# Peptides against a protein of PDB entry 4XPM: the designs that were tried, part 130

Target 1, 160 residues: chain A of PDB entry 4XPM
Amino acid sequence: VMLHSKNVKGFLENTLKPYDLHSVDFKTSSLQSSMIITATNGGILSYATSNNDVPKNSINEINSVNNLKMMSLLIKDKWSEDENDTEEQHSNSCYPVEIDSFKTKIYTYEMEDLHTCVAQIPNSDLLLLFIAEGSFPYGLLVIKIERAMRELTDLFGYKL
Target 2, 67 residues: chain B of PDB entry 4XPM
Amino acid sequence: DIKGTIAFDTHGNVIESTGVGSQRIEDIGDLSKVTLDAEGFAQVQGDSLLVHLYKRNDITLAVYTSA

## One batch from the design tools (peptide; made by RFdiffusion4, then SolubleMPNN)

Design b2_p21_5_s3
Fold by OpenDDE base, seed 1:
Structure b2_p21_5_s3 (fold): chain B 160 residues (1-160), chain C 67 residues (1-67), chain A 21 residues (1-21)
Amino acid sequence: as target 1 above (160 residues)
Amino acid sequence: as target 2 above (67 residues)
Amino acid sequence: MKKELAELHEKILKEIEEQSL
């Protein structure tokens, strides 16, 4: 069973949902954006944004998409650099994880006022990228992306 | 009697924070170094607050109380 | 306090898992 592009879009939309922990009085905002991008070029294969009220083909939509493209490229570049940097891989910004016997890494990056988190989908040419407000704590963001990635088994091993 | 909480991971990154905990994120550095007992608990006397620690599944919960 | 703390920890974890994909 292959994950269709439409299903990926819907999946990413679902990742936007915030946390609301009632056991403690803590809640997050929704993710600003969620994307699947290529590890090679940072090209966006699929994305979702919390602001879906922007009219289609509007200047605001175009600018928003362009901003996402820029962010994806920047994150991809940082990720690529860190994948070749032993020190960065042992920093508090890198989380080695194992999903179903596949090893990958989750990186957190501060991008201006935003908290971002990126992870290579195991054994694939794809990256999962979350962009959140600065109020979204990194520890929880890491958990979020790790749990989300566990649901993308259809993309494990995907090569361009 | 809880004045606040901080939950943080093994990297020292916040998972959640509430109350006075939200204003004491800098405590994580020291709290992460506290030796826990066999059950994963510890207590640390802070400024005017007592910090109760519990770690399980690589997540440490710090609860701030007055006593 | 220990019991309460452990229970709170568990509740937090459960909520995180429930609200994760």
Scores: peptide ipSAE 0.781, ipTM 0.959, DockQ to the pose 0.980
Fold by OpenDDE base, seed 4:
Structure b2_p21_5_s3 (fold): chain B 160 residues (1-160), chain C 67 residues (1-67), chain A 21 residues (1-21)
Amino acid sequence: as target 1 above (160 residues)
Amino acid sequence: as target 2 above (67 residues)
Amino acid sequence: MKKELAELHEKILKEIEEQSL
């Protein structure tokens, strides 16, 4: 089944859900935001946010979207730099992974007080980006985005 | 009687933490260097707590107990 | 204790997988 634009939005909304581990007394918050952006210029193709209590077309909503745009550009730039930096690729903030014989990397970035992780969708011009509160552990965030990417096979190899 | 837990990956990043483990994230540096037995287990005495280690599938679980 | 620890490890991983996409 091919992913359509509306399906992508719904998918990203589903990624916002938190973890609640009952085997141990551990629970995360929901992701603040989940986005698919272009690797070329950091443009947002689709996004979801857990803060939906803002009235539509309000100044607050506009500011929120603008903030996401800014973050996406900053993260894209950092990602681009790291993809050309062997030292950064060997840091504890870089996770080489393989999905269906495609190799990609997951990067974690601290953005002010937020925890973020980004990964290139295999063989594509797209990046998947998660933004979480600082209380969301990086190790778990990496697992979350890796599992999410495995469900985006329809976007593998997508070129702009 | 578990006093807390830390689960962490091979990069030393936290997956989950609970109880006293949440206050001992800095232990990961030392715990990651502990030699595990053939089954992936180890025990380390730390301060007033005993740390039980188990690693499988590149994820290490540390369980803190009083004994 | 070893058995309990291994079981807890498995439970944690199972929950993570179940709650992941």
Scores: peptide ipSAE 0.781, ipTM 0.959, DockQ to the pose 0.987
Fold by OpenDDE base, seed 5:
Structure b2_p21_5_s3 (fold): chain B 160 residues (1-160), chain C 67 residues (1-67), chain A 21 residues (1-21)
Amino acid sequence: as target 1 above (160 residues)
Amino acid sequence: as target 2 above (67 residues)
Amino acid sequence: MKKELAELHEKILKEIEEQSL
């Protein structure tokens, strides 16, 4: 079954949910943003944000979208650089993972005061990108994006 | 009584932290080097607190107690 | 203490998996 754009949007919205661990006194905030972008240009194909109290078509909404575009482009550029840097791929900011025999990498990046992680959807021209507050620990963020990627098998091998 | 916790992955990145553990993230570097027994356990005396370690599925849990 | 530690570890992992997509 093909994952249509509306299905992708709903999926990304679901990824925004926080963790609330009751076994220990620990909970996170919701993700600030969740996006699928192109690995080629950093263009946003779909996105979801937790800040939905901005009036529609307002100047604040426009600025918010523009900010996401800027962040996606910056992260895409850093990702591209790291994919061509052997040393960066062996740093603690890079997680080689295998999903159903498909290999990919998860990268963590500090963006100002935000914690981000990005991963190429296996064998595709697409990147999955999570943006969270600085209080969201990287180890948990990596787990979150890895588990999310396992649900995107319909996009494996997708080429633009 | 538990004074705090830190859970971290094999890259030394935090998964969760609570209590005094949130103030001792820098301990991960040393804790990751501790030799665990055959069952994945260890105890380390750090500063004034005792640290109980357990590793399974590539995730290490550190529990801080007074004794 | 070992038993309690292992059980806590398992609970944490279970919660993470349940709350992940």
Scores: peptide ipSAE 0.781, ipTM 0.959, DockQ to the pose 0.983
Fold by OpenDDE base, seed 3:
Structure b2_p21_5_s3 (fold): chain B 160 residues (1-160), chain C 67 residues (1-67), chain A 21 residues (1-21)
Amino acid sequence: as target 1 above (160 residues)
Amino acid sequence: as target 2 above (67 residues)
Amino acid sequence: MKKELAELHEKILKEIEEQSL
């Protein structure tokens, strides 16, 4: 069964959950935001945010959405640049990965005080984007998005 | 007696950190260069702490102890 | 100590996987 809008949003909401490791005294915050955006123009197709206390249609919600739009566009632009720059693809901020024989890359980007991670859904025009607080370590963020990507096989090859 | 931990990936990025490890993220640069034995272990003397290293599945765990 | 370290490593990985999607 293919994912539809409601299912996708539910999936993204689930990705917001934090890590709480009991083996060691370590836990993270929830992701600030989780989004699927277009690789072409950075448009947001679906998103989830951990801050759901803002009333709908309020000025604060509008500002929040606008901020997400801005960040998604900026990250998309940086991603596009890096995808056309072989040197950037060899930096420590780039993780080439293979999921079920499909190749993609995970990029980490510092956005002001936020830690972000973005990856192209294999062979698609879509990007999965995680935005976390600066306290969320990049190594774990990469693991999180890689595991999440493995659950989005229905979107592999999706073209706009 | 564990004083802290750092787990990091092959890119040197932190996966988790606890205790004194959280304050010694800069150690990753040197720790990543340490030669491990055949079992994936090593020990490195820090300033006042002993660092126990174990690497498996491309993740290195550093455990800081007093001795 | 080596055994304990390896076990801790395994526990961490297991928890990460369990808490990942």
Scores: peptide ipSAE 0.781, ipTM 0.959, DockQ to the pose 0.986

Design b2_p21_6_s1 (from b2_p21_6, 6 letters changed)
Fold by OpenDDE base, seed 3:
Structure b2_p21_6_s1 (fold): chain B 160 residues (1-160), chain C 67 residues (1-67), chain A 21 residues (1-21)
Amino acid sequence: as target 1 above (160 residues)
Amino acid sequence: as target 2 above (67 residues)
Amino acid sequence: SLSEELDKFIKEMLEAIKEKF
């Protein structure tokens, strides 16, 4: 099954959902944003946001989208730097993982008061990016993005 | 008699925290160094709380109790 | 769901601790 644009959007919207652990008294907030961006330019190919209370084509919507574009570019730049830095790849903010024999890395970055997590979709020119509030634990964020990537096998090896 | 919990990964990053565990995130540094038995369990006495540890599949769960 | 999967895992760990101690 080919993952089309509409399917990708729906997938990203589903990733926004919070974790709710009933066995313990623990529940997260929803992710602020979930995006697929290009590893080359940091351009947004698809995105979802939990804040949908802005009128379409409004100035507020434009500003919100511009903010996402800015964050995406900044995170892409940091990711690019770390991919060329052995020391950063061995820090506690880097998680080497293997999915179906494909290797990739998950990075956690603090952006102002936000917790972010980014990972290259295996063997592709695409990055999956989660943006959450500062209260969202990094360990859980890593689990979340790893599980999400396992559902994006159609994008493995995708080149621009 | 659970007073709180902390679950953390092999990097020492929090997966979840509840109750008194949410106030003791700094304990992860010491808890990660505790030697577990062959089945992955350990028990650590600290101040008025007892910490029960169990590790499975790279996740460590710490359960805080009063006894 | 993802939450249910992790919750189930945490619950099993809690039960294991309960049985051990």
Scores: peptide ipSAE 0.755, ipTM 0.953, DockQ to the pose 0.895
Fold by OpenDDE base, seed 2:
Structure b2_p21_6_s1 (fold): chain B 160 residues (1-160), chain C 67 residues (1-67), chain A 21 residues (1-21)
Amino acid sequence: as target 1 above (160 residues)
Amino acid sequence: as target 2 above (67 residues)
Amino acid sequence: SLSEELDKFIKEMLEAIKEKF
């Protein structure tokens, strides 16, 4: 799959879709948000969110966007911290993975009542970030972001 | 007669849970320590339910049944 | 899809268990 930068938002929107495991009658909610952010500043490069019911320019939308920005920054800071902490990299919240010979790590973070996970797109200055409800299991969230990241090979090695 | 399931990864984090499995997430701690046979299977008797285990590609599936 | 991939895998594991026990 080839993904141009202009198609990133569409990709992120697709990642919002829930997992539906018919074999065991298990289904998740949609992701609350899916983002690509900068590893340097936590700036949002692209994002998708469920619950698009909020009118544009409303107070609720402003609060939602601001909240997203704050979460992005906080998670980036935590990620940066952990990337320089050997102990944190060996915790159960860190999943070392290899994609096409590129090594990266997936981190899970509890944020308020939300379940989040973040991973550096291999050899890049970008992070992929999923935000889900607390009912979304971390093990599945890790699988989801790992599999999704395999579709972002065009961004591997991207430097700001 | 499956009463529930739990799938979990090597970190002990849940991948999915259904039925009685959703109420027994705490079982993962013990289930992860069960010795599997050469094919990756094991069977463990719980309080009132039988747990069937199978591990493949770092995913463990626990299936709860009555006997 | 990603969901279908995992579901297929879980299904195969379920069938393996059913056959084993």
Scores: peptide ipSAE 0.758, ipTM 0.953, DockQ to the pose 0.872
Fold by OpenDDE base, seed 4:
Structure b2_p21_6_s1 (fold): chain B 160 residues (1-160), chain C 67 residues (1-67), chain A 21 residues (1-21)
Amino acid sequence: as target 1 above (160 residues)
Amino acid sequence: as target 2 above (67 residues)
Amino acid sequence: SLSEELDKFIKEMLEAIKEKF
């Protein structure tokens, strides 16, 4: 079963929601952005952002979209490099995980003052990318993206 | 009375932090080296605070108390 | 929700610590 664009968009929007751990009175901010991009070129297939106050077709919207495009490309490039670097794959910034017998890796990257996390959707040409504020802990971000990927089984094995 | 908490993963990355724990992220380096008992617990004396440790499913929770 | 799942887990760990010490 293939996910429609609207379904993917809705999924990504849902991932923006913050974590609220009442047991210890800890709450995060919302994710700044959540994206599915191509592993080949870093092209954005779908995205969601917590900042929706920008008027459509405004220069500010164009700038924000361009910023997302830039970040996605940069992260894709870094991911590609790390996928070919055994040393980077053994750093604390790389989390090997297995979902439904499919192996993938979760990478954390500092980008300016933002905390980012990217993972290849298992056996696919797609990457799931989270962008959060610097206050969002990396350990939690990893948990978040791992759990999110478990909901994207329809995209497992997707090839461009 | 809990003064704060830190939860961290096996990579030493923070999952959550509260209270004094938020000011003691650097403790993770030492806390990760603490030998836990057979049930996954340990207690260590910090700088004026007592730290209660528990690890389960690759997550370590540190609870800071005065006693 | 995912947040609730983790919160429940942390809560259980917290309670375990309270019982232990």
Scores: peptide ipSAE 0.756, ipTM 0.953, DockQ to the pose 0.875
Fold by OpenDDE base, seed 5:
Structure b2_p21_6_s1 (fold): chain B 160 residues (1-160), chain C 67 residues (1-67), chain A 21 residues (1-21)
Amino acid sequence: as target 1 above (160 residues)
Amino acid sequence: as target 2 above (67 residues)
Amino acid sequence: SLSEELDKFIKEMLEAIKEKF
């Protein structure tokens, strides 16, 4: 079954849900944003945000969307640089992973007071991007994005 | 009797932290160097607290207790 | 869910520690 745009939106909305580890009484906040962007220019193909209280078509909504565009571009640029830097790929901010025999990398980036995580969908021109508050641990964020990526097999190998 | 916990990955990044563990994230550097037994366990004396370690599938859980 | 999966894993690790020490 092909993953259509509406299905992608719903998927991203589901990724916003927090982790609740009752066994140790640990709970995160919801992700601030979840996006699929192009690896070529950082263009947003689909996104979801946890803050939906902003009136539609308001100046605040426009500013919010513009902020996401800026964040996606900045992270895409950093990702592109790291993909061409062997030393950065061996840092603690880079997690090489393999999903169904496809190799990819997960990167963590501090963006102001936010914790972000980005990964190339295997063999594709697409990136999956999570943006969370600073209280969201990086190790958990990596686990979250890896598990999420395993559900996007329909996008593996997708070329623009 | 548990005063807190820290779970961390092989990169030293936090997965979760609770109680006193949330105030001792800097301990990960030393805890990651502790030699574990054949079953993946270790017990070490931390900063006035006892730390119980267990590693499985690249995740290390540290449990802080008073004794 | 993904949260439940990880929680189960952490719980098992916690119980293993309790049994060991």
Scores: peptide ipSAE 0.757, ipTM 0.953, DockQ to the pose 0.882

Design b2_p21_6_s2 (from b2_p21_6, 8 letters changed)
Fold by OpenDDE base, seed 4:
Structure b2_p21_6_s2 (fold): chain B 160 residues (1-160), chain C 67 residues (1-67), chain A 21 residues (1-21)
Amino acid sequence: as target 1 above (160 residues)
Amino acid sequence: as target 2 above (67 residues)
Amino acid sequence: SLSEELDKFIQEMLDAIKKKF
């Protein structure tokens, strides 16, 4: 099944929503950004951002997009390195997970003052990437991206 | 009666924290080593507070109380 | 929602602790 670009964009926008745990009176901020990028080049296929105050086609929007491009490339490079590093794959920053019958890994990375996590969409050439503020706990970020990937079964096995 | 909470995963990363728990993230190292009973529970004395532990499905919840 | 799912789980854990202790 083919997932159209508009559907992907809407999905990513929905992932921006914060967690609100009323049981313990805990609430996060919204994600700063959510992206699907290529594992090969770190190119952005689709993205969503919580910064809706930036006018379209403005200099600020261009700077924001350029920043996302830089971050996606850096994270892709780090992810690629870790995929070839046994020690990194067994660190506390790597979560092996299984969705349906597919295996993948979730990595957490500190990017300046931001908390990020990235995971290869199972058996695909695509990565799902979440960028959050430093106040967003890593354990919760991992849960968030794992649950989100379960909704992207149409992209499982997607090859460029 | 609850003074705070910490929920953390098997990697020692925080899932949520509230109240005094937010100021005691460093406790996770010791709490993760506590031996739980057959049902997944334990009580541990921490500072002037009592910590109630429960683990289920790779998530540990620590509840801080005065007693 | 995803938030509601986790919140329900945490609530169940809280209830279990309250029952135990």
Scores: peptide ipSAE 0.771, ipTM 0.955, DockQ to the pose 0.897
Fold by OpenDDE base, seed 3:
Structure b2_p21_6_s2 (fold): chain B 160 residues (1-160), chain C 67 residues (1-67), chain A 21 residues (1-21)
Amino acid sequence: as target 1 above (160 residues)
Amino acid sequence: as target 2 above (67 residues)
Amino acid sequence: SLSEELDKFIQEMLDAIKKKF
């Protein structure tokens, strides 16, 4: 089944959900944003945000979208640099992972006071990007994005 | 009685933390170096708390107790 | 859910620790 734009949007919205562990007294906030962007230009193909209280076409919405665009571009640039830097790929901020038979990497980046992680959808020109508050632990963020990518098999190998 | 927990991955990054564990994130550096037994367990005395360690599937869970 | 999966795993680890010590 082909993953359509509406389905992608819904998927991203679902990724916003926090982790709530009952075994221990631990619960995260929702992700601030979840996006699929192009690896080439950092363009946003789809996104979801936990802030839904902004009226459409308002100046606040425009500003928020512009901010997401800026962050996506910056993260894409950093990711691109790291993909061309062997040393960075061996840092503790890089998690090589294998989903089925496909290899990819998960990178964690501190963006101001936000915790972010990004991963190339295997063999594709697309990146999955999570943006969370600083209270969201990186180890959990990595687990979250890795599990999310396992649900995006339809996008594996997608080329622009 | 559990006073707190820390779960962390092989990179030393936090997965979850609760109770006193949330205030002891810096312990991960030392805890990650602790030699575990054949079953993946260890106990470490830290300050006034005892830390119970267990590692499985690249996740280490540290449980802080008073004894 | 994703939370449930991890939660179950953590619970199992907790139980193992409780049993061990």
Scores: peptide ipSAE 0.771, ipTM 0.955, DockQ to the pose 0.895
Fold by OpenDDE base, seed 2:
Structure b2_p21_6_s2 (fold): chain B 160 residues (1-160), chain C 67 residues (1-67), chain A 21 residues (1-21)
Amino acid sequence: as target 1 above (160 residues)
Amino acid sequence: as target 2 above (67 residues)
Amino acid sequence: SLSEELDKFIQEMLDAIKKKF
């Protein structure tokens, strides 16, 4: 089964939705961005953003896209470093997880005033990346990305 | 009579916080060290609030009450 | 949804606490 670009885009758009816990009076903001990027170069394969009220070809849109490209590259670099650093893998910012017998790691990174979370899609050359406001708690962000990855089994083992 | 809640993971990172719990995130350090009973429960008396703890599947929920 | 899943879990934990104490 192959996940087409349009399907991936739709999936990422759905991940933007906030958590709304009615058991307690807790609700998050929407994710600012959700992306699938290459682990090799940090190139954006697909992305979704919550700020869709920016006109096309506007300076603001260009700036936002460029910002996403920069963030993806920076996070990829940090992820790559951590994947080769046993100390960082044992920090409280690294969550080893297992999905369907595939092992991967979820990392949380502070990017300026944003909370980010990145994880390698199991056995693939792809990373799933969530970018949220600073008010989005990291523990929840980790849960969100872990649960989201369980829906990306079609991308498990994807090699560039 | 819940005054607030904090849910946190095994890394001490917040999952959710509400009410007075949102103002007591620093409690996680101490709460994570509390010895739970065989069923995963504990009760801790704070300065003015009672904290009810329950851990299941690597998630700890702290419920703050006045009694 | 993911939110509903977690919410249900939190509710179960809340109920357990209410029953215990």
Scores: peptide ipSAE 0.771, ipTM 0.955, DockQ to the pose 0.872
Fold by OpenDDE base, seed 5:
Structure b2_p21_6_s2 (fold): chain B 160 residues (1-160), chain C 67 residues (1-67), chain A 21 residues (1-21)
Amino acid sequence: as target 1 above (160 residues)
Amino acid sequence: as target 2 above (67 residues)
Amino acid sequence: SLSEELDKFIQEMLDAIKKKF
């Protein structure tokens, strides 16, 4: 069964949930944003955000969406550069991973005071992007996005 | 008694930190170089705290105690 | 959940440390 737009939106909303590790009394904030974007131009296909208190059709909402578009484009550009840079692919900011025999990479990027990570959905023209507060550890963010990608098998091989 | 914890991956990035561990993220550089025994354990004396290390599946957990 | 999965793993590691030392 194909993952439709509404299903993708619901999936992304679920990824916003924080981690709560009672074993060591550690709890994160929710992700600020979760998005699926195109690898070609950074266009947003679907997104979810934690702060939904902004009135719809307000200037603040428009600015918020525009900010997501800007961050998406910037991260896509950095990702594209790194995919063509062997040295960057061997840095501590790059995690080569394999899911069901498909190889991909997870990149972590500092965006001002935010922690972000992005990964190409295996063999596809799509990127999964998480944006979190600076208090969200990168190692945990990588684990989170890897586990999330394992639930997106319907998008593996998706071409625009 | 546990004074804090740090969990980190093979890239040296934090997975979680609590207590005094949250104030000692810079310790990861040295902790990642510690030689572990056959079962993946080690015990290291910090500046003022004892650190108990265990690595499994590319995750290292450091537990800080007073003794 | 994903959080529960990781929490369980960390708990197992914590228990192993407590047993070892």
Scores: peptide ipSAE 0.770, ipTM 0.955, DockQ to the pose 0.881

